Peptides against a protein of PDB entry 1EBD. Designs and how they scored, part 2

Target 1, 138 residues: chain A of PDB entry 1EBD
Amino acid sequence: KASYEGKVAAEAIAGHPSAVDYVAIPAVVFSDPECASVGYFEQQAKDEGIDVIAAKFPFAANGRALALNDTDGFLKLVVRKEDGVIIGAQIIGPNASDMIAELGLAIEAGMTAEDIALTIHAHPTLGEIAMEAAEVAL

## One batch from the design tools (peptide; made by RFdiffusion4, then SolubleMPNN)

Design b1_p8_2_s2 (from b1_p8_2, 3 letters changed)
Fold by OpenDDE base, seed 4:
Structure b1_p8_2_s2 (fold): chain B 138 residues (1-138), chain A 8 residues (1-8)
Amino acid sequence: as target 1 above (138 residues)
Amino acid sequence: SLKYVYRP
């Protein structure tokens, strides 16, 4: 957030129009396992009266995680039930800090769970877990 | 273990 705001400020000083958009600001805890979040948590959505599907997939079922012997945690997608749009994501596990960027992009672009489910991810990768969780949401 | 928290 602070670094993004800094870029916006720098662009403004340079005479370029820019705006801060807080729709999908990621938060990352560089712990072991890593934790990352973007957009709504399930309970936040429910508190706002949004009917959601919380689709969860464990790293224990991910081929790359198994190969790395690092299978703690999961990916959770928070999907608006009305239209299938992804409105939040949480990741606890390997490479969460980098993997959250895909979901941040998906949220900013207004993508659906189907969009992610139909995106081919390389095998075997940790990133496949996003595709797997998206399939759960369908 | 915890290292640090980042909020860009």
Scores: peptide ipSAE 0.035, ipTM 0.636, DockQ to the pose 0.037; fails the geometry check
Fold by OpenDDE base, seed 1:
Structure b1_p8_2_s2 (fold): chain B 138 residues (1-138), chain A 8 residues (1-8)
Amino acid sequence: as target 1 above (138 residues)
Amino acid sequence: SLKYVYRP
């Protein structure tokens, strides 16, 4: 967030039209396994009265994670039941710090779980876990 | 292990 805001400020100073406009800010903990989050946590959504589906898929069931022998953790999508829109995501596991970007994009764009489920992900990849979690939400 | 926390 601060880096993005700094970039916007620099661009504005340089005479380029730019503004801060975001819905969700990712957070990453570079631990082992890595942790990443963007948007709502399940409980936050519930506390605000949003009816959500918490769709969880484990890395232990991901083909690439198995091949890498790095299967700790999971991906969780927080999906609004009313319209299927993804409003949050959490990843604990391999490459979480990079994989959260797809979900950040999805949230910023107002995409649904169906949008991700219907997006072809390369096989086998860690990124497929987003698709698998999205399918759980359907 | 924990390395660091990043908030962009």
Scores: peptide ipSAE 0.037, ipTM 0.652, DockQ to the pose 0.037; fails the geometry check
Fold by OpenDDE base, seed 2:
Structure b1_p8_2_s2 (fold): chain B 138 residues (1-138), chain A 8 residues (1-8)
Amino acid sequence: as target 1 above (138 residues)
Amino acid sequence: SLKYVYRP
């Protein structure tokens, strides 16, 4: 958030039209394993009266995670039941700090779980976990 | 273990 706001300010100082416009702000903890989040947590959505599906997929079921011998954790998608739109994601596991970017993009663009599920992810990669979690949400 | 928190 601070980096994005700084970029907007720099563009304004340089005389370019710019505005702060975002739907979701990612948060990352560079721990071992890494933790990342963007958008709604499941309970936050429920507290606001949003009916959601929480789709969870473990790193232990991913071929790349197995090959790396780093299988702790999971990816969770928070999907709005009404229209299938992804409104949040949480990741605990290897490369979570980079993996969250795809899901941040998906949320900002208003994509559905189906959009992610139907996107071919390279095999074997940790990125496949997002696709697998999206399939669980269908 | 924790290292640091990043807020972009």
Scores: peptide ipSAE 0.026, ipTM 0.597, DockQ to the pose 0.037; fails the geometry check
Fold by OpenDDE base, seed 3:
Structure b1_p8_2_s2 (fold): chain B 138 residues (1-138), chain A 8 residues (1-8)
Amino acid sequence: as target 1 above (138 residues)
Amino acid sequence: SLKYVYRP
């Protein structure tokens, strides 16, 4: 957030139109394993009366995670049940700090679990776990 | 273990 606001300020100083419009701001904890989140947590959605599906897939079942011998944790998608739109995501595991960007993009674009499930991810990669979790939500 | 916390 602060970095993005700094960019907006620089653009304004340079005489260019700029605006801050926050849609899905990621949060990252650089721990071992890493933790990352964007959009709604499951309980936050429920507290607002949104009927959601929480789709979870473990790194222990991911081929790249196995090859790296780093299989702790999971990816969770928070999916609005009515239309399948992704409204939140959490990752605990290897490279979570970078992997959360794909899910932030999906939320900002209003994508569904089906959109991610039908997107081909390279094999073997950690990123495949997003596709696997999306399939769980279908 | 915790190392850093970042919010953009």
Scores: peptide ipSAE 0.028, ipTM 0.600, DockQ to the pose 0.037; fails the geometry check

Design b1_p8_2_s3 (from b1_p8_2, 5 letters changed)
Fold by OpenDDE base, seed 4:
Structure b1_p8_2_s3 (fold): chain B 138 residues (1-138), chain A 8 residues (1-8)
Amino acid sequence: as target 1 above (138 residues)
Amino acid sequence: SLAYVYRK
């Protein structure tokens, strides 16, 4: 957030109009395994009265994770039930800090779980888990 | 182990 706001400020100083307007701010803990989150947690959504689907897929079922012998954790999508829009995501596992960016993009763009499910992800990759979790949400 | 916490 601070870095992003800094870029906006720098652009403004340079005479280029820019604004900070975002829906989701990612949070990453560089632990082992890594933890990353963007948008709503399931309980946050429920507390606000949003009916959600929490779609979870484990790294233990991901081909690349198995190949790396790094299968701890999971990816969870928080999907608004009424329209299938992704409103949150959490990742615990390998490469979570980088993988969260795809889901941040999806949330900012107002994408649905179907959008992710229909996006072909290379096999085998860690990122493929996003597609798998999205399919669970369908 | 815990190393760093990042927020945008």
Scores: peptide ipSAE 0.030, ipTM 0.618, DockQ to the pose 0.038; fails the geometry check
Fold by OpenDDE base, seed 3:
Structure b1_p8_2_s3 (fold): chain B 138 residues (1-138), chain A 8 residues (1-8)
Amino acid sequence: as target 1 above (138 residues)
Amino acid sequence: SLAYVYRK
């Protein structure tokens, strides 16, 4: 957020039109394992009266994670039941800090769990865990 | 180990 605001400020100083458009803001904790989140947590959605599906898939069942011998954690999608739209995601596990970007894009684009489930992910990769979690939500 | 928190 601070980096983004700095970029906008630099553009304004240079005389170019710019705007701060706050979108889903990722939060990352660089720990071992890494933690990343974007959009709603499950309980936040429930507190606002949104009926959600929390779809969870473990890294222990991911081929690339197994090959790397780094299988702690999971990916969780928070999906609105009414229309299947993804409104949040959390990742605890390998490369979570980078992997959260795909899900941030999905949320901003208004994508559904079905959209991700039908997106071909390379095998074996850590990223295909998003597809697996999306299938759980269907 | 020490964890660092980053936000956009």
Scores: peptide ipSAE 0.031, ipTM 0.603, DockQ to the pose 0.038; fails the geometry check
Fold by OpenDDE base, seed 1:
Structure b1_p8_2_s3 (fold): chain B 138 residues (1-138), chain A 8 residues (1-8)
Amino acid sequence: as target 1 above (138 residues)
Amino acid sequence: SLAYVYRK
C-alpha cells in the first residue's frame, strides 16, 4: 500500500494524472511457511453480516507442493454466498507472498469462485491450489 | 521463522 501510494504521489508530482482506488490491500508475513492475506477474513465477513463460504484447500493435496516436499499450510477463499464473489483470501504455505497476487486481482476485479475454478492453471503448480479452493466453494 | 512483514 505504501509503495503504491508513493508511486501515485510521484506520478502526481511529475504532472501525470493518477489516483488511489483499491478494494483489497495484501498483507504478507515472510515467515516459514509464508503467510499472506487479502480482503476479508472469514470472521470479519461474518461480523459484518456477510454470509460466506470459507473454502479451504491444503497444500498437502497440491501436486507441486508434494513434489517440492513443502506441503505445510493451505489456501482459504472467503466467498460471498449470495453471488459467489471472492471477498477474501488467506494463504499459509510455499510461495504465499507471491501467490496472493492472483487473489488480490480476483478480489479487485470482483471475480467469483467460478471464475477462478474455470481458469486454467498450469499443472503441476502451487498456483493451481487457488483453482482447487475455488472448486470447493462451488 | 519470521522475517519481514509487509502491507503494500
Scores: peptide ipSAE 0.030, ipTM 0.626, DockQ to the pose 0.038; fails the geometry check
Fold by OpenDDE base, seed 2:
Structure b1_p8_2_s3 (fold): chain B 138 residues (1-138), chain A 8 residues (1-8)
Amino acid sequence: as target 1 above (138 residues)
Amino acid sequence: SLAYVYRK
């Protein structure tokens, strides 16, 4: 958020049109394991009356995580039931700080769980966890 | 362990 606002300010000073957009602000904690979040948490959506699917996939079921001997945690997708649109994501596990970017993009673009599920992810990668979680949400 | 919080 702070970095984004700084860039907007810099662009304005440079004479370029720019505006702050607070959609899908990521948050990361560089702990061990890392924690990352973007968009709605499941309970936040429910509190606002949004009917959601919370799809969870564990790192322990991912080939790359197993190969790295780092299998703690999970990825959770928060998907709106009405239209299948991804409205939030949380990741606890290795490389969560980088993995959250794909899901931030998905939320910003209004993508569905199906969009992610049908996107080919390289094998073996931690990124496949996003695809697997999306498939769970279908 | 490190627990630095970063928000974009």
Scores: peptide ipSAE 0.027, ipTM 0.611, DockQ to the pose 0.038; fails the geometry check

Design b1_p8_2_s4 (from b1_p8_2, 4 letters changed)
Fold by OpenDDE base, seed 5:
Structure b1_p8_2_s4 (fold): chain B 138 residues (1-138), chain A 8 residues (1-8)
Amino acid sequence: as target 1 above (138 residues)
Amino acid sequence: SLKYVKRE
């Protein structure tokens, strides 16, 4: 967010049109394992009265994670039950800091769990875990 | 793989 707003400010100062227009802001902790989040946490959604599905898939069941011998953690999708729209995601595990970008895009675009489930992810990759979690949310 | 998934 700060970096993005800095870019907008710099462009404005330079006389170029720019705008800040985002729905979700990612948060990352570069720990071991990494932690990343975007959009709603499950409890946040519930506190606002949103009926959600929280679909959680472990890295221990991901082929690439197994190959890397780095299987700690999970990916969680927070999906609004009413329409299947992804409203949040959390990742604890390998490459979480980068993997969160796909889910940030999905949230910003108003995508559903079905959209991700029907998106082919390369095999074997860590990214498949998003597809696996999305399938659970269906 | 789905059997290892948890729905919360």
Scores: peptide ipSAE 0.010, ipTM 0.395, DockQ to the pose 0.019
Fold by OpenDDE base, seed 4:
Parts: structure tokens; sequence; C-alpha cells
Structure b1_p8_2_s4 (fold): chain B 138 residues (1-138), chain A 8 residues (1-8)
């Protein structure tokens, strides 16, 4: 966030039109396993009265994670039930710090779980877990 | 199949 805001400010100073316009800010903890989050947590959404589907998929069921012998954790999608829009995501597991970017993009673009589910993810990859979780949310 | 589902 700070880096992004700095870039926007620098561009403005340089005379280039730019604006800060984001819906979600990612948070990452570089632990083992890594933790990453963007948008709403399930409980946050519920506290605000949003009816959500929490779709969880474990790395233990991901082919690449199995191949890497690194299967701790899961990906959770927080999906608004009324329209299927992804409003949050949490990842605990391998490459979480990088994988969160796909879901950040999805949230910023107002994508649905169906959009992710219908996006072909290479096999076998850790990234497939996003597609699998999205399918759970359908 | 999901691949044949139309998106809104």
Amino acid sequence: as target 1 above (138 residues)
Amino acid sequence: SLKYVKRE
C-alpha cells in the first residue's frame, strides 16, 4: 500500500494523471508456512451482515503441493452469496505470498467464483488451488 | 460442464 501510494504520488508530481483506487490491500506474513490475506475475512463479512460462502480447499489435495511434500494449510475464498462475487481470500501454505496476487486481482475486478473456476490453471501447480476453491463456492 | 456455462 505504501509503495503503491508513493508511486501514485510520484507520478502526480511528474505531471502524469494517476489516482489511488483500490478495494483490497493484501497482507502477508512470511512465516513457514506463509500466510496471506486480501479483502474480507469470513467473520468480518458476517459482522457486517454480508451473507457469505466460505469455500476452503486444502493444499493436501493439491497435486503440486503433494509433489513438493509441502501440504500444510489451505486456501479460503470468501464469496458473497447473493451474486457470487469474491470479497476476500486467505491462503496459508506454500507460495501464499505470491499466490494472493491472483485473488487480489479478482477482488479488484469484481470477479465471481465462477470466473476463477472457469479460468484454466496449469496442471500441476499450486495455483490450481484457487480454481478448486472457486469450484467449491459454486 | 462448467466450460460451457455462460458468464454474465
Scores: peptide ipSAE 0.015, ipTM 0.607, DockQ to the pose 0.022
Fold by OpenDDE base, seed 1:
Structure b1_p8_2_s4 (fold): chain B 138 residues (1-138), chain A 8 residues (1-8)
Amino acid sequence: as target 1 above (138 residues)
Amino acid sequence: SLKYVKRE
Protein backbone atom coordinates (compact mmCIF):
# COMPACT_ATOMS: atom_id res chain seq x y z
CA LYS B 1 0.00 0.00 0.00
CA ALA B 2 2.70 2.45 0.93
CA SER B 3 4.68 1.56 -2.16
CA TYR B 4 1.64 2.03 -4.34
CA GLU B 5 0.85 5.38 -2.77
CA GLY B 6 4.40 6.50 -3.36
CA LYS B 7 4.22 5.45 -6.97
CA VAL B 8 0.97 7.33 -7.53
CA ALA B 9 2.41 10.41 -5.89
CA ALA B 10 5.54 10.27 -8.02
CA GLU B 11 3.52 9.89 -11.18
CA ALA B 12 1.29 12.80 -10.23
CA ILE B 13 4.30 15.01 -9.61
CA ALA B 14 5.71 13.99 -12.97
CA GLY B 15 2.51 15.10 -14.67
CA HIS B 16 1.14 11.67 -15.43
CA PRO B 17 -2.59 11.09 -15.11
CA SER B 18 -2.37 8.48 -12.39
CA ALA B 19 -5.27 8.71 -9.98
CA VAL B 20 -6.72 5.23 -10.18
CA ASP B 21 -8.21 3.95 -6.96
CA TYR B 22 -8.42 0.22 -6.36
CA VAL B 23 -10.87 -1.88 -4.40
CA ALA B 24 -8.52 -4.58 -3.20
CA ILE B 25 -5.51 -3.44 -1.19
CA PRO B 26 -3.57 -6.34 0.30
CA ALA B 27 -2.36 -6.47 3.88
CA VAL B 28 0.46 -8.80 4.89
CA VAL B 29 2.05 -9.78 8.18
CA PHE B 30 5.32 -11.66 7.78
CA SER B 31 4.82 -13.85 10.81
CA ASP B 32 5.21 -17.60 11.13
CA PRO B 33 2.89 -18.63 9.69
CA GLU B 34 2.45 -15.65 7.37
CA CYS B 35 -0.87 -13.83 7.29
CA ALA B 36 -2.35 -12.05 4.30
CA SER B 37 -5.69 -10.47 3.53
CA VAL B 38 -7.37 -8.62 0.68
CA GLY B 39 -10.89 -7.27 0.33
CA TYR B 40 -13.66 -8.04 2.79
CA PHE B 41 -13.41 -10.11 5.88
CA GLU B 42 -16.47 -12.27 6.36
CA GLN B 43 -17.79 -10.23 9.27
CA GLN B 44 -17.20 -6.93 7.46
CA ALA B 45 -19.34 -8.12 4.59
CA LYS B 46 -22.07 -9.28 6.93
CA ASP B 47 -22.00 -5.97 8.79
CA GLU B 48 -22.68 -4.22 5.49
CA GLY B 49 -25.60 -6.49 4.77
CA ILE B 50 -23.87 -8.59 2.14
CA ASP B 51 -24.92 -12.22 2.14
CA VAL B 52 -21.69 -14.17 1.77
CA ILE B 53 -20.28 -17.66 1.69
CA ALA B 54 -17.07 -18.14 3.64
CA ALA B 55 -15.23 -20.94 1.87
CA LYS B 56 -12.35 -22.29 3.90
CA PHE B 57 -9.72 -24.86 2.92
CA PRO B 58 -6.86 -26.00 5.19
CA PHE B 59 -3.22 -26.30 4.21
CA ALA B 60 -3.29 -29.66 5.98
CA ALA B 61 -5.18 -30.93 2.95
CA ASN B 62 -2.84 -29.37 0.37
CA GLY B 63 -0.41 -31.74 -1.32
CA ARG B 64 2.51 -29.32 -1.50
CA ALA B 65 2.03 -28.20 2.09
CA LEU B 66 2.10 -31.83 3.18
CA ALA B 67 5.24 -32.48 1.18
CA LEU B 68 6.89 -29.46 2.81
CA ASN B 69 5.68 -30.49 6.27
CA ASP B 70 4.25 -26.98 6.61
CA THR B 71 0.53 -27.45 6.98
CA ASP B 72 -0.56 -24.85 9.52
CA GLY B 73 -3.36 -22.53 8.53
CA PHE B 74 -5.90 -22.13 5.78
CA LEU B 75 -7.21 -20.05 2.93
CA LYS B 76 -10.63 -18.42 3.19
CA LEU B 77 -12.60 -16.93 0.33
CA VAL B 78 -15.41 -14.49 0.99
CA VAL B 79 -17.91 -14.94 -1.83
CA ARG B 80 -21.04 -12.91 -2.45
CA LYS B 81 -23.95 -15.36 -2.62
CA GLU B 82 -25.95 -13.32 -5.10
CA ASP B 83 -23.54 -13.74 -7.99
CA GLY B 84 -20.61 -15.81 -6.76
CA VAL B 85 -18.20 -12.87 -7.01
CA ILE B 86 -15.16 -13.02 -4.74
CA ILE B 87 -15.08 -9.95 -2.53
CA GLY B 88 -12.43 -10.95 -0.02
CA ALA B 89 -9.76 -13.47 0.88
CA GLN B 90 -7.56 -14.34 3.84
CA ILE B 91 -4.58 -16.67 3.98
CA ILE B 92 -2.75 -17.95 7.01
CA GLY B 93 0.05 -20.30 6.06
CA PRO B 94 3.11 -20.87 3.91
CA ASN B 95 3.76 -18.23 1.24
CA ALA B 96 0.61 -16.33 2.16
CA SER B 97 2.38 -13.04 1.38
CA ASP B 98 2.83 -14.05 -2.26
CA MET B 99 -0.26 -16.17 -2.73
CA ILE B 100 -2.57 -13.27 -1.85
CA ALA B 101 -1.72 -11.63 -5.18
CA GLU B 102 -3.80 -14.12 -7.17
CA LEU B 103 -6.80 -13.32 -5.04
CA GLY B 104 -6.22 -9.59 -5.25
CA LEU B 105 -6.26 -9.92 -9.01
CA ALA B 106 -9.42 -11.98 -8.88
CA ILE B 107 -11.22 -9.40 -6.75
CA GLU B 108 -10.13 -6.45 -8.89
CA ALA B 109 -11.24 -8.27 -12.01
CA GLY B 110 -14.63 -9.14 -10.55
CA MET B 111 -14.03 -12.85 -10.84
CA THR B 112 -16.26 -15.52 -9.36
CA ALA B 113 -15.39 -18.56 -7.32
CA GLU B 114 -16.19 -20.56 -10.43
CA ASP B 115 -13.53 -18.66 -12.37
CA ILE B 116 -10.85 -19.71 -9.91
CA ALA B 117 -12.22 -23.24 -9.56
CA LEU B 118 -11.95 -23.70 -13.32
CA THR B 119 -8.45 -22.23 -13.50
CA ILE B 120 -5.82 -24.94 -13.75
CA HIS B 121 -3.23 -24.65 -11.01
CA ALA B 122 0.07 -26.48 -11.22
CA HIS B 123 0.29 -29.68 -9.21
CA PRO B 124 1.52 -29.97 -6.59
CA THR B 125 1.66 -26.34 -5.45
CA LEU B 126 0.56 -24.29 -2.49
CA GLY B 127 -1.43 -22.18 -4.94
CA GLU B 128 -3.81 -25.06 -5.55
CA ILE B 129 -5.40 -24.19 -2.24
CA ALA B 130 -7.12 -21.22 -3.91
CA MET B 131 -8.75 -23.57 -6.37
CA GLU B 132 -9.79 -25.93 -3.60
CA ALA B 133 -11.35 -23.12 -1.57
CA ALA B 134 -13.14 -21.88 -4.67
CA GLU B 135 -14.62 -25.33 -5.19
CA VAL B 136 -15.91 -25.26 -1.61
CA ALA B 137 -17.77 -22.04 -2.45
CA LEU B 138 -19.64 -23.63 -5.36
CA SER A 1 -19.65 -26.27 -14.87
CA LEU A 2 -17.91 -27.09 -18.13
CA LYS A 3 -14.27 -27.91 -17.43
CA TYR A 4 -12.94 -27.41 -20.95
CA VAL A 5 -15.16 -24.56 -22.14
CA LYS A 6 -13.64 -21.11 -22.05
CA ARG A 7 -15.92 -18.40 -20.67
CA GLU A 8 -16.17 -14.86 -21.96
Scores: peptide ipSAE 0.025, ipTM 0.608, DockQ to the pose 0.022
Fold by OpenDDE base, seed 2:
Structure b1_p8_2_s4 (fold): chain B 138 residues (1-138), chain A 8 residues (1-8)
Amino acid sequence: as target 1 above (138 residues)
Amino acid sequence: SLKYVKRE
């Protein structure tokens, strides 16, 4: 957030038109395991009256995580039932701080769980967990 | 299967 705001400010100072437009701001904690979040938590969505699917997929079921012997945690997608749009994601596990970027992009672009599920992810990678969670949400 | 459905 701070880096993004700084970039917008720098562009404005340089004479380029720019504005801050927040849709999905990621949050990361570099703990062990790492924690990352973007968009709605499940309970936040429910509190606002949004009917959601919370799709969860564990690192323990991922080939790359198994190969790395680092299988703690999970990825959770928060998907709006009405239209299948991804409105939030949480990741606890290895590389969560980097993995959250794909889901931030998906939320910013208004993508659905189907969009992620139908995106080919390299094998074996931790990134496949996002695809698997998206399939759960379908 | 959805896996083979082309997105519009």
Scores: peptide ipSAE 0.014, ipTM 0.591, DockQ to the pose 0.021

Design b1_p8_3_s2 (from b1_p8_3, 5 letters changed)
Fold by OpenDDE base, seed 2:
Structure b1_p8_3_s2 (fold): chain B 138 residues (1-138), chain A 8 residues (1-8)
Amino acid sequence: as target 1 above (138 residues)
Amino acid sequence: LKYVKHKF
């Protein structure tokens, strides 16, 4: 957020057309385990009257997390039921700060849970957790 | 895009 707003401000000072887009701003806490979020939480979507699927996949079921001996936490996808579009994601676990970028891109692009579930992720990686959570949302 | 996931 702050770095992006600083870039937009620099472009505006340089006389270039620039706008701040707030559709998918990531929030990260560099704790142990790391915490990351982008878009809607499940309850926020419900409070706005959006019918959602909350798909959750644990790090303990991921081959890379097991190999790292760091299996605490989960990834949650918040998927709009009407069209399967991903509207939010939350991650608690190793590398959550980097893993949130894929999900931020998916939300900004208007991707569905099917689009992520059909994307081949390298094995074994923590990135497979996003694919597995997307498969749970189908 | 309609990807056919071939699970072998």
Scores: peptide ipSAE 0.013, ipTM 0.557, DockQ to the pose 0.021
Fold by OpenDDE base, seed 1:
Structure b1_p8_3_s2 (fold): chain B 138 residues (1-138), chain A 8 residues (1-8)
Amino acid sequence: as target 1 above (138 residues)
Amino acid sequence: LKYVKHKF
């Protein structure tokens, strides 16, 4: 957030048209396990009257997480039911701080759960959990 | 595209 706002401010000072978009601003807590979020939480979407699917997949079912003996937590996708568009994501678990970037990109691009489910993730990786959570939303 | 889960 603050680093991005600083870039937008620098571009504006340089006379370039730039705006801060707040749709997909990541939030990270470098705890053990790590916590990351982007876009809507499930309850925020519901409070705004958005009908959502909350698709959750646990790291305990991820082959890389098992191989690392680091299986605490999950990935959650918040998917708008009307069109399947991803409007939020939360990760609690290994590498959550880096893995949230894929989901930030997906939200900014207006991608669906189907788009992620059809994206081939390398095997075995922690990142496959995004694909598995997207499959739960279908 | 229609998603098709391949069973391994």
Scores: peptide ipSAE 0.012, ipTM 0.530, DockQ to the pose 0.019
Fold by OpenDDE base, seed 4:
Structure b1_p8_3_s2 (fold): chain B 138 residues (1-138), chain A 8 residues (1-8)
Amino acid sequence: as target 1 above (138 residues)
Amino acid sequence: LKYVKHKF
């Protein structure tokens, strides 16, 4: 957020037309395990009357997490049921702070769980957990 | 890829 606002401000000062449009602002806590979130939480979507699927996949089932001996936590996708659009994601686990960027992109682009499930992720990677969670949402 | 701008 603050870095992006600084860029928009610098572009405006330089005479470039720039606007801040916040659709998906990532939030990160650099704890052990790391915590990251973008878009809606499941309960937040429900409180707004959005019918959602919460698809959860554990790092304990991820081949890279197993190889790293770092299997704590999970990825959760919050998917709108009416159209399969991803509206939120939460990651607790290894590399959550960087992995949230893929899901931020997916939300900003209005991608579906199917768009992620059909995207080939390298095996074995931590990022593959996004594909696995997307498959759970189908 | 479905480029639909979703407003929350």
Scores: peptide ipSAE 0.012, ipTM 0.440, DockQ to the pose 0.106
Fold by OpenDDE base, seed 3:
Structure b1_p8_3_s2 (fold): chain B 138 residues (1-138), chain A 8 residues (1-8)
Amino acid sequence: as target 1 above (138 residues)
Amino acid sequence: LKYVKHKF
């Protein structure tokens, strides 16, 4: 957020048209394991009356996490049931701070769980867990 | 997506 707003402010000072128009701001904690979140938590969506699917996949079932001997945690997608649109994501595990960017892009673009499930991810990668969690939501 | 990708 602050780094991006600083770039927009620099462009405006230089006389260029610039605007901040984004919906999803990532939050990261650089702990061990790392924690990352973007958009809705499952309970926040329920408190607003949104009917959701919470799709969860563990790093213990990810081939890259096994090869790294770092299998703690999971990825969770929060998917709106009406249309399959991804409205939130949480990651606890290896490289969560970088992996949250794919899911931030998916939320900003209004993508569905099917859009992620039908996206080919490289094997074996940590990012492949996003595809596996999206398949759980179908 | 505008196209379906195949898993191979």
Scores: peptide ipSAE 0.013, ipTM 0.584, DockQ to the pose 0.025

Design b1_p8_3_s3 (from b1_p8_3, 5 letters changed)
Fold by OpenDDE base, seed 4:
Structure b1_p8_3_s3 (fold): chain B 138 residues (1-138), chain A 8 residues (1-8)
Amino acid sequence: as target 1 above (138 residues)
Amino acid sequence: LKYVKHKI
């Protein structure tokens, strides 16, 4: 957020038209395991009256996580049930701080769980967990 | 891919 707002401010000072238009702001905690979130948590969506599917996939079922011997945690997608649009994601596990960017892109673009499920992820990768969680949401 | 901005 602050870095992006600083860039927008610098572009405006330079005389370039720039605007901040974002749906979601990523939050990252560089712990072990790492924690990342973007958009809604399941409870936040429910508190706003949004009917959601919470699709969870564990790193213990991810081939790359197994190969790394780092299988703690999970990815959770928060999917709006009405239209299948991804409105939030949480990752606890390896590389969560970087993997959240794919899900941030998906949310900002108004993508569905189907859009991610139909995106070929390289095997074996940690990022493949996003596809697996998206398939759970279908 | 949807090109329509969805309101959250």
Scores: peptide ipSAE 0.017, ipTM 0.433, DockQ to the pose 0.161
Fold by OpenDDE base, seed 3:
Structure b1_p8_3_s3 (fold): chain B 138 residues (1-138), chain A 8 residues (1-8)
Amino acid sequence: as target 1 above (138 residues)
Amino acid sequence: LKYVKHKI
């Protein structure tokens, strides 16, 4: 947030039109385990009348998390049920602060759970958990 | 022009 607002302020001072939209700004807590979120929480989508699928996959089932001996937490996708579009994501677990960027890109691009499920992730990686959670949403 | 435009 603050770093991005600083870039927008610099662009405005330079005479370039810039705007900040806060809808897909990632929120990160650098705890142990790390917490990251982007877009809608499941309850926020429901409160707006959006019918959603909450697809959840645990790090305890991820091969890289097992190899690192860091298996606490999960990834959750919030998927709009009508069209399969990803509207939010939450990660609690190893490297959540970096992994949220893929899901932020997917939300900004209007990607579906199918788009992520059909994307080949390297094995073994923590990033595979996004693919596994997307498969749960199908 | 950086617009973060959401289709959400």
Scores: peptide ipSAE 0.007, ipTM 0.390, DockQ to the pose 0.426
Fold by OpenDDE base, seed 1:
Formats: C-alpha cells, structure tokens, sequence
Structure b1_p8_3_s3 (fold): chain B 138 residues (1-138), chain A 8 residues (1-8)
C-alpha cells in the first residue's frame, strides 16, 4: 500500500497520469509461521450481509509442505456464494507473504474459485494450496 | 459492495 501510493504520487509529480485504484490491500506479518491476508475476513463479509463460503485447506495436506517438513497452518478463501467470486483470503504458513499475491490478483480481477481451481499450478508447490482451497469452495 | 460483482 504505502509503496504503491508513493509511486503514484511520484508519477503524478512527474506529470504522468496515475491514480490510486485498488479493491484489496494485502497485510503481512513476518512471524513463524508467516501470516498474510487480503480482502474480507469471513466474519467481516457476514457482518456486511454477504453470504460466503469459507474454504479452508491445511498445509499438512500439501505435498510441497510435507516435503519441506513445514506443514503448520492453512489457506482460507472467502468466496461469495451468489457467484463464486473470491472476496478474501488468509494464509498462515510457509511463504504466506509471497503466496498472498496470487490471491490479491484474483480478488482485484474479480476471479472466481473456479478460475483458481482450473489454473494449473506447478507440482509439487506450496502455491497448489490455493487450487486445493478453491476446489473446496466448488 | 467494495468488490466487483461480476468477473472482469
């Protein structure tokens, strides 16, 4: 966020047409395990009257996480039931700080859980957990 | 809603 707003401000000062336009802002905590979030939490969506699916998949079931012996945590997708659109994501686990970027892109683009489930992820990777969580939402 | 209602 702040780095992006700083870039937009610098571009505007330089006379380039630039504006801050975003739907979702990622938040990261570099703990062990790492924590990342983008968009709605499940409860925030419910408090706004959005009917959601909270699709959760554990790193303990991810082939790469098992191979790394780093299986703590999970990925959660917050999916709007009406249309399957991803409106939020949370990751607790290995590489959560980087992996949140895929889900940030998906939310900004208005993608569905089906779009992620049908995206080929490299095997075995930690990133496959996004696909697995998307399949849970279908 | 803050989010897009339809796929872009």
Amino acid sequence: as target 1 above (138 residues)
Amino acid sequence: LKYVKHKI
Scores: peptide ipSAE 0.008, ipTM 0.397, DockQ to the pose 0.101
Fold by OpenDDE base, seed 2:
Structure b1_p8_3_s3 (fold): chain B 138 residues (1-138), chain A 8 residues (1-8)
Amino acid sequence: as target 1 above (138 residues)
Amino acid sequence: LKYVKHKI
């Protein structure tokens, strides 16, 4: 957020048309484990009257997390039931600060859980957790 | 997107 707002401000000062208008602004806490979020939380979507699927996949079920001996936490996808569009994601676990970027891209592009589930992720990676959570949402 | 997963 702040780094991107700084870039937009610098472009505006340079006389370039620039605006901040994004659906998916990531929030990260560099704790142990890391916490990352983008878009809607499940409760925020429900409070707005959006019918959602909350798909959760644990790091303990991921081959890379097992190989790293760091299996604490989970990824949660918030998927709109009407059209399968991903509207939010939360990650608690190793590399959550980097893993949130794929899901930020998916939300900004209006991608579905099917689009992520059908994307080939490299094996073994923590990135596969996003694919597995998307498969849970189908 | 329509992806055809070819499992090889």
Scores: peptide ipSAE 0.018, ipTM 0.543, DockQ to the pose 0.021

